# Designs tried in a protein design run: peptides against a protein of PDB entry 5ZKO. Part 7

Target 1, 44 residues: chain A of PDB entry 5ZKO
Amino acid sequence: SASNPRKFSEKIALQKQRQAEETAAFEEVMMDIGSTRLQAQKLR

## One batch from the design tools (peptide; aimed at target 1 F26 M30 T36)

Design b1_p11_7 (made by RFdiffusion4)
Pose (drawn by RFdiffusion4):
Structure b1_p11_7 (pose): chain A 43 residues (1-43), chain B 44 residues (1-44), chain P 11 residues (1-11)
Amino acid sequence: ASNPRKFSEKIALQKQRQAEETAAFEEVMMDIGSTRLQAQKLR
Amino acid sequence: as target 1 above (44 residues)
Amino acid sequence: AAAEEAAALAA
């Protein structure tokens, strides 16, 4: 499962992990400005 | 073909070089991250 | 800033 044999299964796993990370990465980057505004509120 | 070499040896050495660079910068931003968490005490 | 630097390294 974690280490498949078929190349098709390997490609599917790499695409799955890539989609998860891009979904999570585009969330952290999505609302950075909200955190950047917190500093202006603090200063 | 400069960033994309033909020989596999050149490709492996290139990946090793980049991995060393990426890890070196990563080991710097995560290193002095404690000094930033201490600055947070000044606010509260 | 530190979160932006970590995100640039991740990209």

Design b1_p11_7_s1 (made by RFdiffusion4, then SolubleMPNN; from b1_p11_7, 8 letters changed)
Fold by OpenDDE base, seed 2:
Structure b1_p11_7_s1 (fold): chain B 44 residues (1-44), chain C 44 residues (1-44), chain A 11 residues (1-11)
Amino acid sequence: as target 1 above (44 residues)
Amino acid sequence: as target 1 above (44 residues)
Amino acid sequence: DVLERLLELLA
């Protein structure tokens, strides 16, 4: 039906947003790891 | 601290799970599109 | 890329 392409497009858009959020979360974790390592280095 | 590596590992594991869920969602959408196309073909 | 493939299916 004519509504299917729109629905599919919306689903794809939502998935793109989720992907971006996951990427941001991953980057935050990496920053935390980096910060921890930096602190450890300062204490040596 | 000694707990940090574990926490980071857990966060990574959660991200892997989220990635798998997103992949599954994408596959479902593709199946729906495929089904729609198949139906259209049968009606021709 | 899965997203790219999905977009292609809709084209």
Scores: peptide ipSAE 0.100, ipTM 0.624, DockQ to the pose 0.056
OpenDDE base, seeds 1, 3, 4, 5: peptide ipSAE 0.098, 0.095, 0.093, 0.097; ipTM 0.629, 0.627, 0.623, 0.630

Design b1_p11_7_s2 (made by RFdiffusion4, then SolubleMPNN; from b1_p11_7, 7 letters changed)
Fold by OpenDDE base, seed 3:
Structure b1_p11_7_s2 (fold): chain B 44 residues (1-44), chain C 44 residues (1-44), chain A 11 residues (1-11)
Amino acid sequence: as target 1 above (44 residues)
Amino acid sequence: as target 1 above (44 residues)
Amino acid sequence: DVLEKLARLLA
């Protein structure tokens, strides 16, 4: 919007950062699950 | 995963919480944009 | 990407 474009742009940037952090956390969880599954598979 | 199900369940729960928080923040941004646009419209 | 589209709308 033409009104306070910098302010909204900044809010969007912060939200993008949050999204990236959430994605990283998700990937960490998936990595942990994956490694656990791999270990379980090796023990079969 | 069958290995450490409680641990992974907990991690997923935390991720769900993060997702909810991110959604709330997003909605706040959209509300601010909406209100700003409404005000601009009223001033036309 | 919704946020990217939103950023464009604000520009």
Scores: peptide ipSAE 0.139, ipTM 0.652, DockQ to the pose 0.056
OpenDDE base, seeds 1, 2, 4, 5: peptide ipSAE 0.102, 0.119, 0.097, 0.097; ipTM 0.632, 0.642, 0.622, 0.623; seed 5 fails the geometry check

Design b1_p11_7_s3 (made by RFdiffusion4, then SolubleMPNN; from b1_p11_7, 7 letters changed)
Fold by OpenDDE base, seed 4:
Order: structure tokens, then C-alpha cells, then sequence
Structure b1_p11_7_s3 (fold): chain B 44 residues (1-44), chain C 44 residues (1-44), chain A 11 residues (1-11)
């Protein structure tokens, strides 16, 4: 189907965006952990 | 906070799961594209 | 990499 390529490209673009967002969220969590550990060390 | 490590680990685990799911979704789309291309070739 | 492969399919 001639319309399939466009539909696939849109789906792929959406998935790429979602993957990027999930990666960013993961990095945020890791940053928070790092910050917390640093703070805990400072208090000890 | 003593409860933070467990909460963080749970969040990380969830994020990892989501990332894996998004990856799987990408792979599915790729498979569909490949299959579609193969079918199109067979019909031509 | 899945993302790279997908990009190749769209090119």
C-alpha cells in the first residue's frame, strides 16, 4: 500500500520520541540518586 | 532517608522495564516494515 | 542499534 510508508514513518517517529523520553526519565532518576548519595555523605 | 534506596530501585526497575518495552515495540514495527516490503515484492 | 536500523529503513 502506498500509504503504508508514511504510516510506518509516523509510528517510528513516535516510538523514537517515547524512547528518548524514557531515557531522559531514567537519567533524571539516576541524577537524583547521585544527589541523594552526595547529600547523605555530607551529613555523615 | 532509609527508605529512599528501595524507592529509587523500584523506580529504576520500572524505567528499565519501560525502556525494554519501547525497544520491543520498535522491533515490532521494523518487522512489520520488513514483512510488508517482502510481500510487496512478491506481488510485483 | 534498533533506532539506527529503523532510520535506515526510512531512508
Amino acid sequence: as target 1 above (44 residues)
Amino acid sequence: as target 1 above (44 residues)
Amino acid sequence: DVLERLAELLA
Scores: peptide ipSAE 0.122, ipTM 0.643, DockQ to the pose 0.062
OpenDDE base, seeds 1, 2, 3, 5: peptide ipSAE 0.115, 0.102, 0.122, 0.099; ipTM 0.638, 0.638, 0.642, 0.637; seed 5 fails the geometry check

Design b1_p11_7_s4 (made by RFdiffusion4, then SolubleMPNN; from b1_p11_7, 7 letters changed)
Fold by OpenDDE base, seed 2:
Parts: structure tokens; sequence; C-alpha cells
Structure b1_p11_7_s4 (fold): chain B 44 residues (1-44), chain C 44 residues (1-44), chain A 11 residues (1-11)
């Protein structure tokens, strides 16, 4: 366990970055799905 | 863009796994912080 | 945001 506040802050900051990156990746997947559906709609 | 439903489902499943893993990592950080604070309390 | 609040507590 870390007792140093600086180390805690660094860990938290890193985790925030990871969460944001994973969220972005998820949004990309959703956009791809949405785009595909929209394309199908357009082509009908 | 993927048009295959199977590929979409796989991507979604993978992303759900990633989100869960990142959440677990975050919880570990919070537990560590909490533990440190509790230890400080105990030692007073 | 929980992460932001935690960061603020450590500042």
Amino acid sequence: as target 1 above (44 residues)
Amino acid sequence: as target 1 above (44 residues)
Amino acid sequence: DVLERLLALLA
C-alpha cells in the first residue's frame, strides 16, 4: 500500500486516463454500429 | 466498419470486459487509500 | 466525478 499522497494522486490520474480511453473505445464501437445501421437505411 | 453482427457482439463483449477491469483497478486504488487512512486512524 | 473528488482531497 502506498502512504504517499503524491503516489495516490498519480494512481488516480492514471486510472482516470484509462477510464477515458476505454470510454472512447466504446464510443467508437457504438459509432461504427450506428454508422452501419444508417448506411443500411440509406441504401434501402 | 464491420457489418457482421457477430463481430459487433464480440467488440461489445470485449469492451465490457475492459470496462470491468478498469473499474476493478479503480476500486483497488480506492481500497488502498481507504486502508491507509484507516491505518493512520488506528495508530493514533 | 469520483476521481476528480479524490484528486481534490489529495491536493
Scores: peptide ipSAE 0.087, ipTM 0.635, DockQ to the pose 0.076
OpenDDE base, seeds 1, 3, 4, 5: peptide ipSAE 0.079, 0.087, 0.060, 0.068; ipTM 0.627, 0.629, 0.615, 0.616; seed 5 fails the geometry check

Design b1_p11_8 (made by RFdiffusion4)
Pose (drawn by RFdiffusion4):
Structure b1_p11_8 (pose): chain A 43 residues (1-43), chain B 44 residues (1-44), chain P 11 residues (1-11)
Amino acid sequence: ASNPRKFSEKIALQKQRQAEETAAFEEVMMDIGSTRLQAQKLR
Amino acid sequence: as target 1 above (44 residues)
Amino acid sequence: AALELAKAAKE
C-alpha cells in the first residue's frame, strides 16, 4: 500500500498526495491576509 | 539543457545540490523560531 | 517541508 509495485499504483499515489498537499497549501496561503490584518490591529 | 542535464550523474548531483540548499534555508527559519515565540509574551 | 514552512510563517 504505502509502497506499491505497479507503476500505475505509484503514479496514483503521487497524484493523491500532491492533491492533498496543494489543497492544504492553498488553504494556508488563502487567508494570510487575515493574519496580516491582525498585526495592524495590534500595532 | 543547463538546468536539465543529460547525464544521470549530473542530474543526481543537481538534486543533491538543491536538496542541500533547501534544507539549509529550512534549518534557518525553523531554528530561531523560538525567539519569535518569546516576543509573543510581550503582547499578552 | 514547503507546507510546514508556510504554516509556520502564517503562525

Design b1_p11_8_s1 (made by RFdiffusion4, then SolubleMPNN; from b1_p11_8, 6 letters changed)
Fold by OpenDDE base, seed 3:
Structure b1_p11_8_s1 (fold): chain B 44 residues (1-44), chain C 44 residues (1-44), chain A 11 residues (1-11)
Amino acid sequence: as target 1 above (44 residues)
Amino acid sequence: as target 1 above (44 residues)
Amino acid sequence: RRLELARLLRE
């Protein structure tokens, strides 16, 4: 089958989106951990 | 609930693993695209 | 691999 740059672009875009989503999920986890730690420090 | 560094570490490790897996998936896509393009060029 | 990637793009 002939190379299809549009399909390649879609594939790349999809994987970039997944990487961004996992980065966002990681940042959310870090925010939660950070806030939890900060709250614990304030309570001491 | 008390802060649990072990649980935090597990959560971070899990998200790092997911990021690595998505990176590997992206690299696989790029390898496939690259090989397909190279093959198409060889056939011309 | 190509077929799996095609399925991924359809989802």
Scores: peptide ipSAE 0.166, ipTM 0.678, DockQ to the pose 0.082
OpenDDE base, seeds 1, 2, 4, 5: peptide ipSAE 0.155, 0.155, 0.156, 0.127; ipTM 0.680, 0.677, 0.678, 0.667; seed 5 fails the geometry check

Design b1_p11_8_s2 (made by RFdiffusion4, then SolubleMPNN; from b1_p11_8, 6 letters changed)
Fold by OpenDDE base, seed 5:
Structure b1_p11_8_s2 (fold): chain B 44 residues (1-44), chain C 44 residues (1-44), chain A 11 residues (1-11)
Amino acid sequence: as target 1 above (44 residues)
Amino acid sequence: as target 1 above (44 residues)
Amino acid sequence: KRLELARLLRE
């Protein structure tokens, strides 16, 4: 089952995917913050 | 709302928490693999 | 750790 990987390799791969997704989400947050700062500067 | 942090600092903190939780989950997977290997050796 | 992970992925 995709929800319960049987092989150790599949368990590791799934967890590595989750870590990569959380890293991407962090980068997105930082981009949003950067964009907000830039927009605020343009309004001044 | 806890689901939608308003402050940038809160957004960053939440994302850092998620990254830490995923790291802990990875460590748990590795512990399970190590334990399984040890058990298999004991049965031999 | 990376080499060990690669080994585990081959199992």
Scores: peptide ipSAE 0.148, ipTM 0.667, DockQ to the pose 0.063
OpenDDE base, seeds 1, 2, 3, 4: peptide ipSAE 0.134, 0.144, 0.138, 0.142; ipTM 0.655, 0.658, 0.660, 0.672

Design b1_p11_8_s3 (made by RFdiffusion4, then SolubleMPNN; from b1_p11_8, 6 letters changed)
Fold by OpenDDE base, seed 4:
Structure b1_p11_8_s3 (fold): chain B 44 residues (1-44), chain C 44 residues (1-44), chain A 11 residues (1-11)
Amino acid sequence: as target 1 above (44 residues)
Amino acid sequence: as target 1 above (44 residues)
Amino acid sequence: RRLEVARLLKE
């Protein structure tokens, strides 16, 4: 099968975007957990 | 809201799994590109 | 935020 650099680059870009989105989701989870911990700390 | 460490750890684990899956998908894309390049090289 | 996290994890 012939290589298609444009399509390859597109696939790579798409996958990198997905990775970035999953990273952002993880960071949001950690932020939420962090805020919850901070709240619990304030109540002590 | 009360913290639930079990649920927090579950959320973290799930998100880490997703990140790993996206990484694996990216690696598969790169492997496919690599194999295509190798094939093209063999035809020269 | 909790709801957003839940949504993201469900997607």
Scores: peptide ipSAE 0.172, ipTM 0.697, DockQ to the pose 0.090
OpenDDE base, seeds 1, 2, 3, 5: peptide ipSAE 0.165, 0.144, 0.149, 0.149; ipTM 0.681, 0.675, 0.685, 0.679; seed 5 fails the geometry check

## One batch from the design tools (peptide; aimed at target 1 A40)

Design b1_p12_1 (made by RFdiffusion4)
Pose (drawn by RFdiffusion4):
Structure b1_p12_1 (pose): chain A 43 residues (1-43), chain B 44 residues (1-44), chain P 12 residues (1-12)
Amino acid sequence: ASNPRKFSEKIALQKQRQAEETAAFEEVMMDIGSTRLQAQKLR
Amino acid sequence: as target 1 above (44 residues)
Amino acid sequence: VEEAVAAVEELA
């Protein structure tokens, strides 16, 4: 499972992991301005 | 073909070089991250 | 907060 044999299974696993990380990466970068505004509130 | 070499030896050495650079900068931002968490005590 | 945002941008 974690290490498949078929090349089709390997490609599907790489694409799955890539989609998860891009979904999580585009969430952290999505609301960085909300954190950047917190500093102006603090200063 | 400069960033994309033909020989596999040149490709492997290129990936090894980039991995050393990426890890060197990663080991710097995560290193002095404690000094930033201490600055947070000044606010509270 | 500004240093933490800059660290997140550098890691990204």

Design b1_p12_1_s1 (made by RFdiffusion4, then SolubleMPNN; from b1_p12_1, 7 letters changed)
Fold by OpenDDE base, seed 1:
Structure b1_p12_1_s1 (fold): chain B 44 residues (1-44), chain C 44 residues (1-44), chain A 12 residues (1-12)
Amino acid sequence: as target 1 above (44 residues)
Amino acid sequence: as target 1 above (44 residues)
Amino acid sequence: VEKLVEAIRKLL
């Protein structure tokens, strides 16, 4: 609202940061799974 | 992977927690927006 | 986030 535009914009920025951090953490987990799978396959 | 099932399960649990926290933060902002809008309407 | 952005746009 006209009353708190700065506060809402700050909350949006924080939420975007949180989303980016969540995405990065997900990608890290997927990379670890992929790497572990590759290593296991090489040992067969 | 079979080599680190505990580590992967822990990472998944942490990711679920992060997702829940992100959802809660989103809902909080939406509540604040709704409340602010309601207040502004009452003042018209 | 997209829904939040739209909600803020409606509020401003």
Scores: peptide ipSAE 0.139, ipTM 0.642, DockQ to the pose 0.036
OpenDDE base, seeds 2, 3, 4, 5: peptide ipSAE 0.132, 0.133, 0.131, 0.122; ipTM 0.632, 0.635, 0.632, 0.629

Design b1_p12_1_s2 (made by RFdiffusion4, then SolubleMPNN; from b1_p12_1, 7 letters changed)
Fold by OpenDDE base, seed 1:
Structure b1_p12_1_s2 (fold): chain B 44 residues (1-44), chain C 44 residues (1-44), chain A 12 residues (1-12)
Amino acid sequence: as target 1 above (44 residues)
Amino acid sequence: as target 1 above (44 residues)
Amino acid sequence: VEALVEATRKLL
């Protein structure tokens, strides 16, 4: 199928959304690590 | 649950893999766009 | 992102 420019723009938009979601998931993991370390430090 | 460092390292590794997969998917979309543009130019 | 991953790996 001749993937038209409109279909490409939709694919790019979806991919940008997925990449943002993956970045947010990574940031959440990093916050959890930071929080856990802080808790461990306070219990010491 | 005390998320231990081992569980965090596993989460980071998994997230790194997902991010690489999302990057590869983005590159594939961009290659498809480039190929389609080149084909359209050759048919002109 | 890679820099954060590497920094985290060094801290774990």
Scores: peptide ipSAE 0.188, ipTM 0.673, DockQ to the pose 0.058
OpenDDE base, seeds 2, 3, 4, 5: peptide ipSAE 0.177, 0.186, 0.180, 0.167; ipTM 0.668, 0.672, 0.667, 0.664; seed 2 fails the geometry check

Design b1_p12_1_s3 (made by RFdiffusion4, then SolubleMPNN; from b1_p12_1, 6 letters changed)
Fold by OpenDDE base, seed 4:
Structure b1_p12_1_s3 (fold): chain B 44 residues (1-44), chain C 44 residues (1-44), chain A 12 residues (1-12)
Amino acid sequence: as target 1 above (44 residues)
Amino acid sequence: as target 1 above (44 residues)
Amino acid sequence: VEELVEATRKLL
C-alpha cells in the first residue's frame, strides 16, 4: 500500500545496492580475464 | 589463468543471470508501487 | 550489460 513510501524507498535502495554489488562482481571477473590475457600476451 | 576460458564464461553467465534476477526483483518492486499508486488514485 | 557480454566474448 502507498501507506509505506518509506518502506518502498528502502526496498528500492536495497535492490539498487544489490545490483551494484553484482555489477562489481562482474567487473572483477572481467578484470581477472583481462589480467590473464595480458599475462598470456607477455609470455608470447 | 587463460587456461579455463570455459570457467570464465560460466562465471560470467552466472553473474549475468544474477544481475537479471536482481533487475526483475527491482521491477517487481516498482510494479507494486505503481499498482498501489493506481489504487490510491481510484479511491479519490 | 550487453556491451560487457560482447567485450567478454572478445576477451575469450
Scores: peptide ipSAE 0.177, ipTM 0.672, DockQ to the pose 0.083
OpenDDE base, seeds 1, 2, 3, 5: peptide ipSAE 0.182, 0.181, 0.179, 0.182; ipTM 0.677, 0.672, 0.672, 0.674; seeds 1, 2, 3, 5 fail the geometry check

Design b1_p12_1_s4 (made by RFdiffusion4, then SolubleMPNN; from b1_p12_1, 7 letters changed)
Fold by OpenDDE base, seed 5:
Structure b1_p12_1_s4 (fold): chain B 44 residues (1-44), chain C 44 residues (1-44), chain A 12 residues (1-12)
Amino acid sequence: as target 1 above (44 residues)
Amino acid sequence: as target 1 above (44 residues)
Amino acid sequence: VEALVEATRRLL
């Protein structure tokens, strides 16, 4: 069955959202590492 | 508490895996669109 | 991929 183009658009939009959320989660992890390193420097 | 550097490495690795999985899911959606377009061309 | 590169660049 010819998949409805609208359904593909919805799938693409959902996937872009998920990728953005995963990117944000990665940035959060990296910020936590950065803050921990800064704290370690301040305690030296 | 100084977060264990190993735990950060594990978090980064897990996040990279999730991003790769989300990218693969996006590529699958795009392949499905491409195959549908090819089928539509063959039926013209 | 670009977002990861940018995030990494911001941390350097």
Scores: peptide ipSAE 0.207, ipTM 0.684, DockQ to the pose 0.116
OpenDDE base, seeds 1, 2, 3, 4: peptide ipSAE 0.198, 0.202, 0.137, 0.195; ipTM 0.672, 0.674, 0.644, 0.671; seed 2 fails the geometry check

Design b1_p12_2_s1 (made by RFdiffusion4, then SolubleMPNN; its pose is not in this set)
Fold by OpenDDE base, seed 3:
Structure b1_p12_2_s1 (fold): chain B 44 residues (1-44), chain C 44 residues (1-44), chain A 12 residues (1-12)
Amino acid sequence: as target 1 above (44 residues)
Amino acid sequence: as target 1 above (44 residues)
Amino acid sequence: SFSQQQAQALAE
């Protein structure tokens, strides 16, 4: 079958974007936990 | 509100799992590309 | 950094 380097690059780019989005989601979780901990600390 | 470290750990674990799954998906893409390239090379 | 966030996650 015909090599489609552009399509390969597109697939890679999309996967990299998804990885970045999951990283951002992880960071959001950590920020939420951090905020919760900060609130808990302030209330102690 | 009550601190739930276990719930925090669960959220983190789930995010880490998702990141690993996205990494595996990326590796699958690369393997598919590699296989395609190998086939193309053999046919040349 | 991501590494620091990961370290924090392990410390929880």
Scores: peptide ipSAE 0.203, ipTM 0.697, DockQ to the pose 0.046
OpenDDE base, seeds 1, 2, 4, 5: peptide ipSAE 0.182, 0.195, 0.183, 0.187; ipTM 0.701, 0.688, 0.697, 0.657; seed 5 fails the geometry check

Design b1_p12_2_s2 (made by RFdiffusion4, then SolubleMPNN; its pose is not in this set)
Fold by OpenDDE base, seed 2:
Structure b1_p12_2_s2 (fold): chain B 44 residues (1-44), chain C 44 residues (1-44), chain A 12 residues (1-12)
Amino acid sequence: as target 1 above (44 residues)
Amino acid sequence: as target 1 above (44 residues)
Amino acid sequence: SVSQEQAQAEAE
């Protein structure tokens, strides 16, 4: 049925979204660490 | 403190691990979908 | 499961 390919595509889309969210979370971690290092430089 | 760079590196490593785990989960989804499609071909 | 849903749709 035409419904099956839609459900497969939905599963793929959801998993791709999770990958993108983990990438965004990594970038946030890197920005926070970078900002902390930059602040430490300014306070020296 | 010397503790800060170690904690930062740990945070980065953990987030990189999460990205790798989500990649593995995506690959599993693709294999399952592919296997299902292949089985459907064999049963036709 | 997407695989289970496919099996159910083939049974219709």
Scores: peptide ipSAE 0.119, ipTM 0.663, DockQ to the pose 0.084
OpenDDE base, seeds 1, 3, 4, 5: peptide ipSAE 0.104, 0.123, 0.132, 0.161; ipTM 0.663, 0.668, 0.661, 0.659; seeds 3, 4, 5 fail the geometry check

Design b1_p12_2_s3 (made by RFdiffusion4, then SolubleMPNN; its pose is not in this set)
Fold by OpenDDE base, seed 1:
Structure b1_p12_2_s3 (fold): chain B 44 residues (1-44), chain C 44 residues (1-44), chain A 12 residues (1-12)
Amino acid sequence: as target 1 above (44 residues)
Amino acid sequence: as target 1 above (44 residues)
Amino acid sequence: SFSEQQAQALAA
């Protein structure tokens, strides 16, 4: 039977996109932490 | 105001967990592809 | 690593 490489490539692309989104979400969290720390320093 | 390091660490931990889950999902996709390829070789 | 997995996927 056909291995359907197009379907596999689609699945891979979707998973890569999800990984990128989770990475972006993590970076957002870290940016928020950085902002908070900067504010704390300025207020002192 | 307090920076709430415990809350930040919790957020980071959750994001790392999500990233790990997405990695696992990707590995599952790749395993499926590998299985399909192996089957194709055996059937030839 | 995930990056290595991605590279393998692209090459497959």
Scores: peptide ipSAE 0.242, ipTM 0.709, DockQ to the pose 0.048
OpenDDE base, seeds 2, 3, 4, 5: peptide ipSAE 0.242, 0.241, 0.234, 0.252; ipTM 0.710, 0.709, 0.704, 0.712; seed 5 fails the geometry check

Design b1_p12_2_s4 (made by RFdiffusion4, then SolubleMPNN; its pose is not in this set)
Fold by OpenDDE base, seed 1:
Structure b1_p12_2_s4 (fold): chain B 44 residues (1-44), chain C 44 residues (1-44), chain A 12 residues (1-12)
Amino acid sequence: as target 1 above (44 residues)
Amino acid sequence: as target 1 above (44 residues)
Amino acid sequence: SVSQEQAQALRR
């Protein structure tokens, strides 16, 4: 466990960063899928 | 890129799972901080 | 698990 307010704040900030990174990764997956579908339509 | 709807669905599901895991990790951090603060108050 | 439930909720 963290010992003081500075350590707590740092732990919260790091975990919020991880959540943001996973959100960005999800958005990238959705863009990739969308682009792939569009390409498949163009080649039809 | 994924090649078919099954692969797309799997990729989306896996990424949503990762987001949920990071949310759970954040909640665990907040519970740990809350418990630590409560313990500090009890020892005061 | 709570994580699994959240993952399912996000897919709806």
Scores: peptide ipSAE 0.273, ipTM 0.725, DockQ to the pose 0.044
OpenDDE base, seeds 2, 3, 4, 5: peptide ipSAE 0.255, 0.142, 0.247, 0.172; ipTM 0.719, 0.667, 0.714, 0.697

Design b1_p12_3 (made by RFdiffusion4)
Pose (drawn by RFdiffusion4):
Structure b1_p12_3 (pose): chain A 43 residues (1-43), chain B 44 residues (1-44), chain P 12 residues (1-12)
Amino acid sequence: ASNPRKFSEKIALQKQRQAEETAAFEEVMMDIGSTRLQAQKLR
Amino acid sequence: as target 1 above (44 residues)
Amino acid sequence: EAFEELVLMEEL
């Protein structure tokens, strides 16, 4: 499972992991401005 | 073909070089991250 | 969270 044999299974796994990370990466980058505004509130 | 070499040896050495650079910068930002968490105490 | 804290402290 974690290390498949078929090349098709390997490609599917790499695409799955890539989609998860991009979904999570595009969330962290999505609301950075909300955190950047917190500094202006603190200063 | 400069960033994309033909020989596999050149490709492997290129990936090893980039991995060393990426890890070197990563080991810097995560290193002095404690000094930033101490600055947070000043606020509260 | 730790990245948000770092971005906050760099902005400060």

Design b1_p12_3_s1 (made by RFdiffusion4, then SolubleMPNN; from b1_p12_3 with E1K A2L E4H)
Fold by OpenDDE base, seed 3:
Structure b1_p12_3_s1 (fold): chain B 44 residues (1-44), chain C 44 residues (1-44), chain A 12 residues (1-12)
Amino acid sequence: as target 1 above (44 residues)
Amino acid sequence: as target 1 above (44 residues)
Amino acid sequence: KLFHELVLMEEL
């Protein structure tokens, strides 16, 4: 089959999106942890 | 609720795992593309 | 680079 650059681009774009989503999820977790920690410090 | 560092660590570990999995999947896609390109070049 | 190259190849 002829290489389909569009399909390859779609695959790459999808994977980049997934990576970005997981990065965002990680940042959210880190922010939650940071916020919790900051709040705990303020309460001391 | 008391901050649960273990639970936070688990969340971080899980997200890092997901990021690694998506990176591996991306690398696989890139390898497939690279291999296809290489094969196409060899056939010319 | 490869993604950009592939996008450029698609545009050709």
Scores: peptide ipSAE 0.180, ipTM 0.684, DockQ to the pose 0.040
OpenDDE base, seeds 1, 2, 4, 5: peptide ipSAE 0.179, 0.173, 0.169, 0.170; ipTM 0.685, 0.675, 0.674, 0.675

Design b1_p12_3_s2 (made by RFdiffusion4, then SolubleMPNN; from b1_p12_3, 7 letters changed)
Fold by OpenDDE base, seed 2:
Structure b1_p12_3_s2 (fold): chain B 44 residues (1-44), chain C 44 residues (1-44), chain A 12 residues (1-12)
Amino acid sequence: as target 1 above (44 residues)
Amino acid sequence: as target 1 above (44 residues)
Amino acid sequence: DLLRELELMKAL
């Protein structure tokens, strides 16, 4: 069973972690866009 | 392949949606805390 | 940030 946090503090900590992970995933998408643009410039 | 701006915009939109969903999940946790405290007060 | 959230828990 996925460990269900027993304490509210643990629930909050888990959700904050998820928010941070999704933020990091967004930043990765933005880096991919930036890298694609840079590569396109090098090919011109 | 020409960078497809539509594909980039879709990637960004998807990640923004995920961020919003995780925010909503956090808010639900906070509501649970508030509700639990209110219930505890009613039982006293 | 987490610390702030814990403070909010106490305030509720």
Scores: peptide ipSAE 0.134, ipTM 0.700, DockQ to the pose 0.025
OpenDDE base, seeds 1, 3, 4, 5: peptide ipSAE 0.132, 0.131, 0.135, 0.131; ipTM 0.698, 0.697, 0.700, 0.698; seed 4 fails the geometry check

Design b1_p12_3_s3 (made by RFdiffusion4, then SolubleMPNN; from b1_p12_3, 4 letters changed)
Fold by OpenDDE base, seed 2:
Structure b1_p12_3_s3 (fold): chain B 44 residues (1-44), chain C 44 residues (1-44), chain A 12 residues (1-12)
Amino acid sequence: as target 1 above (44 residues)
Amino acid sequence: as target 1 above (44 residues)
Amino acid sequence: DLLHELVLMEEL
């Protein structure tokens, strides 16, 4: 059966995508915390 | 409503854990690939 | 899985 480099590369890319998505989720949480702190300073 | 620093720290820790788990999953796949290649070399 | 696909590629 013929090798399919595209299928292998797609699966590796999917794992890298998951890493990037979890990084983005962390950064979003940090941005939300930062924005909340800034808003709290304006209300004082 | 009072900010809860403990809850923020727990959320951050959870997101860091998810990042580490996805990294570990990728590294495990790469280790399995490396071990399979090494075994194939021994069988040749 | 990824491992199986790689093995198949290396045997060709």
Scores: peptide ipSAE 0.204, ipTM 0.697, DockQ to the pose 0.048
OpenDDE base, seeds 1, 3, 4, 5: peptide ipSAE 0.170, 0.199, 0.199, 0.180; ipTM 0.696, 0.714, 0.713, 0.700; seed 1 fails the geometry check

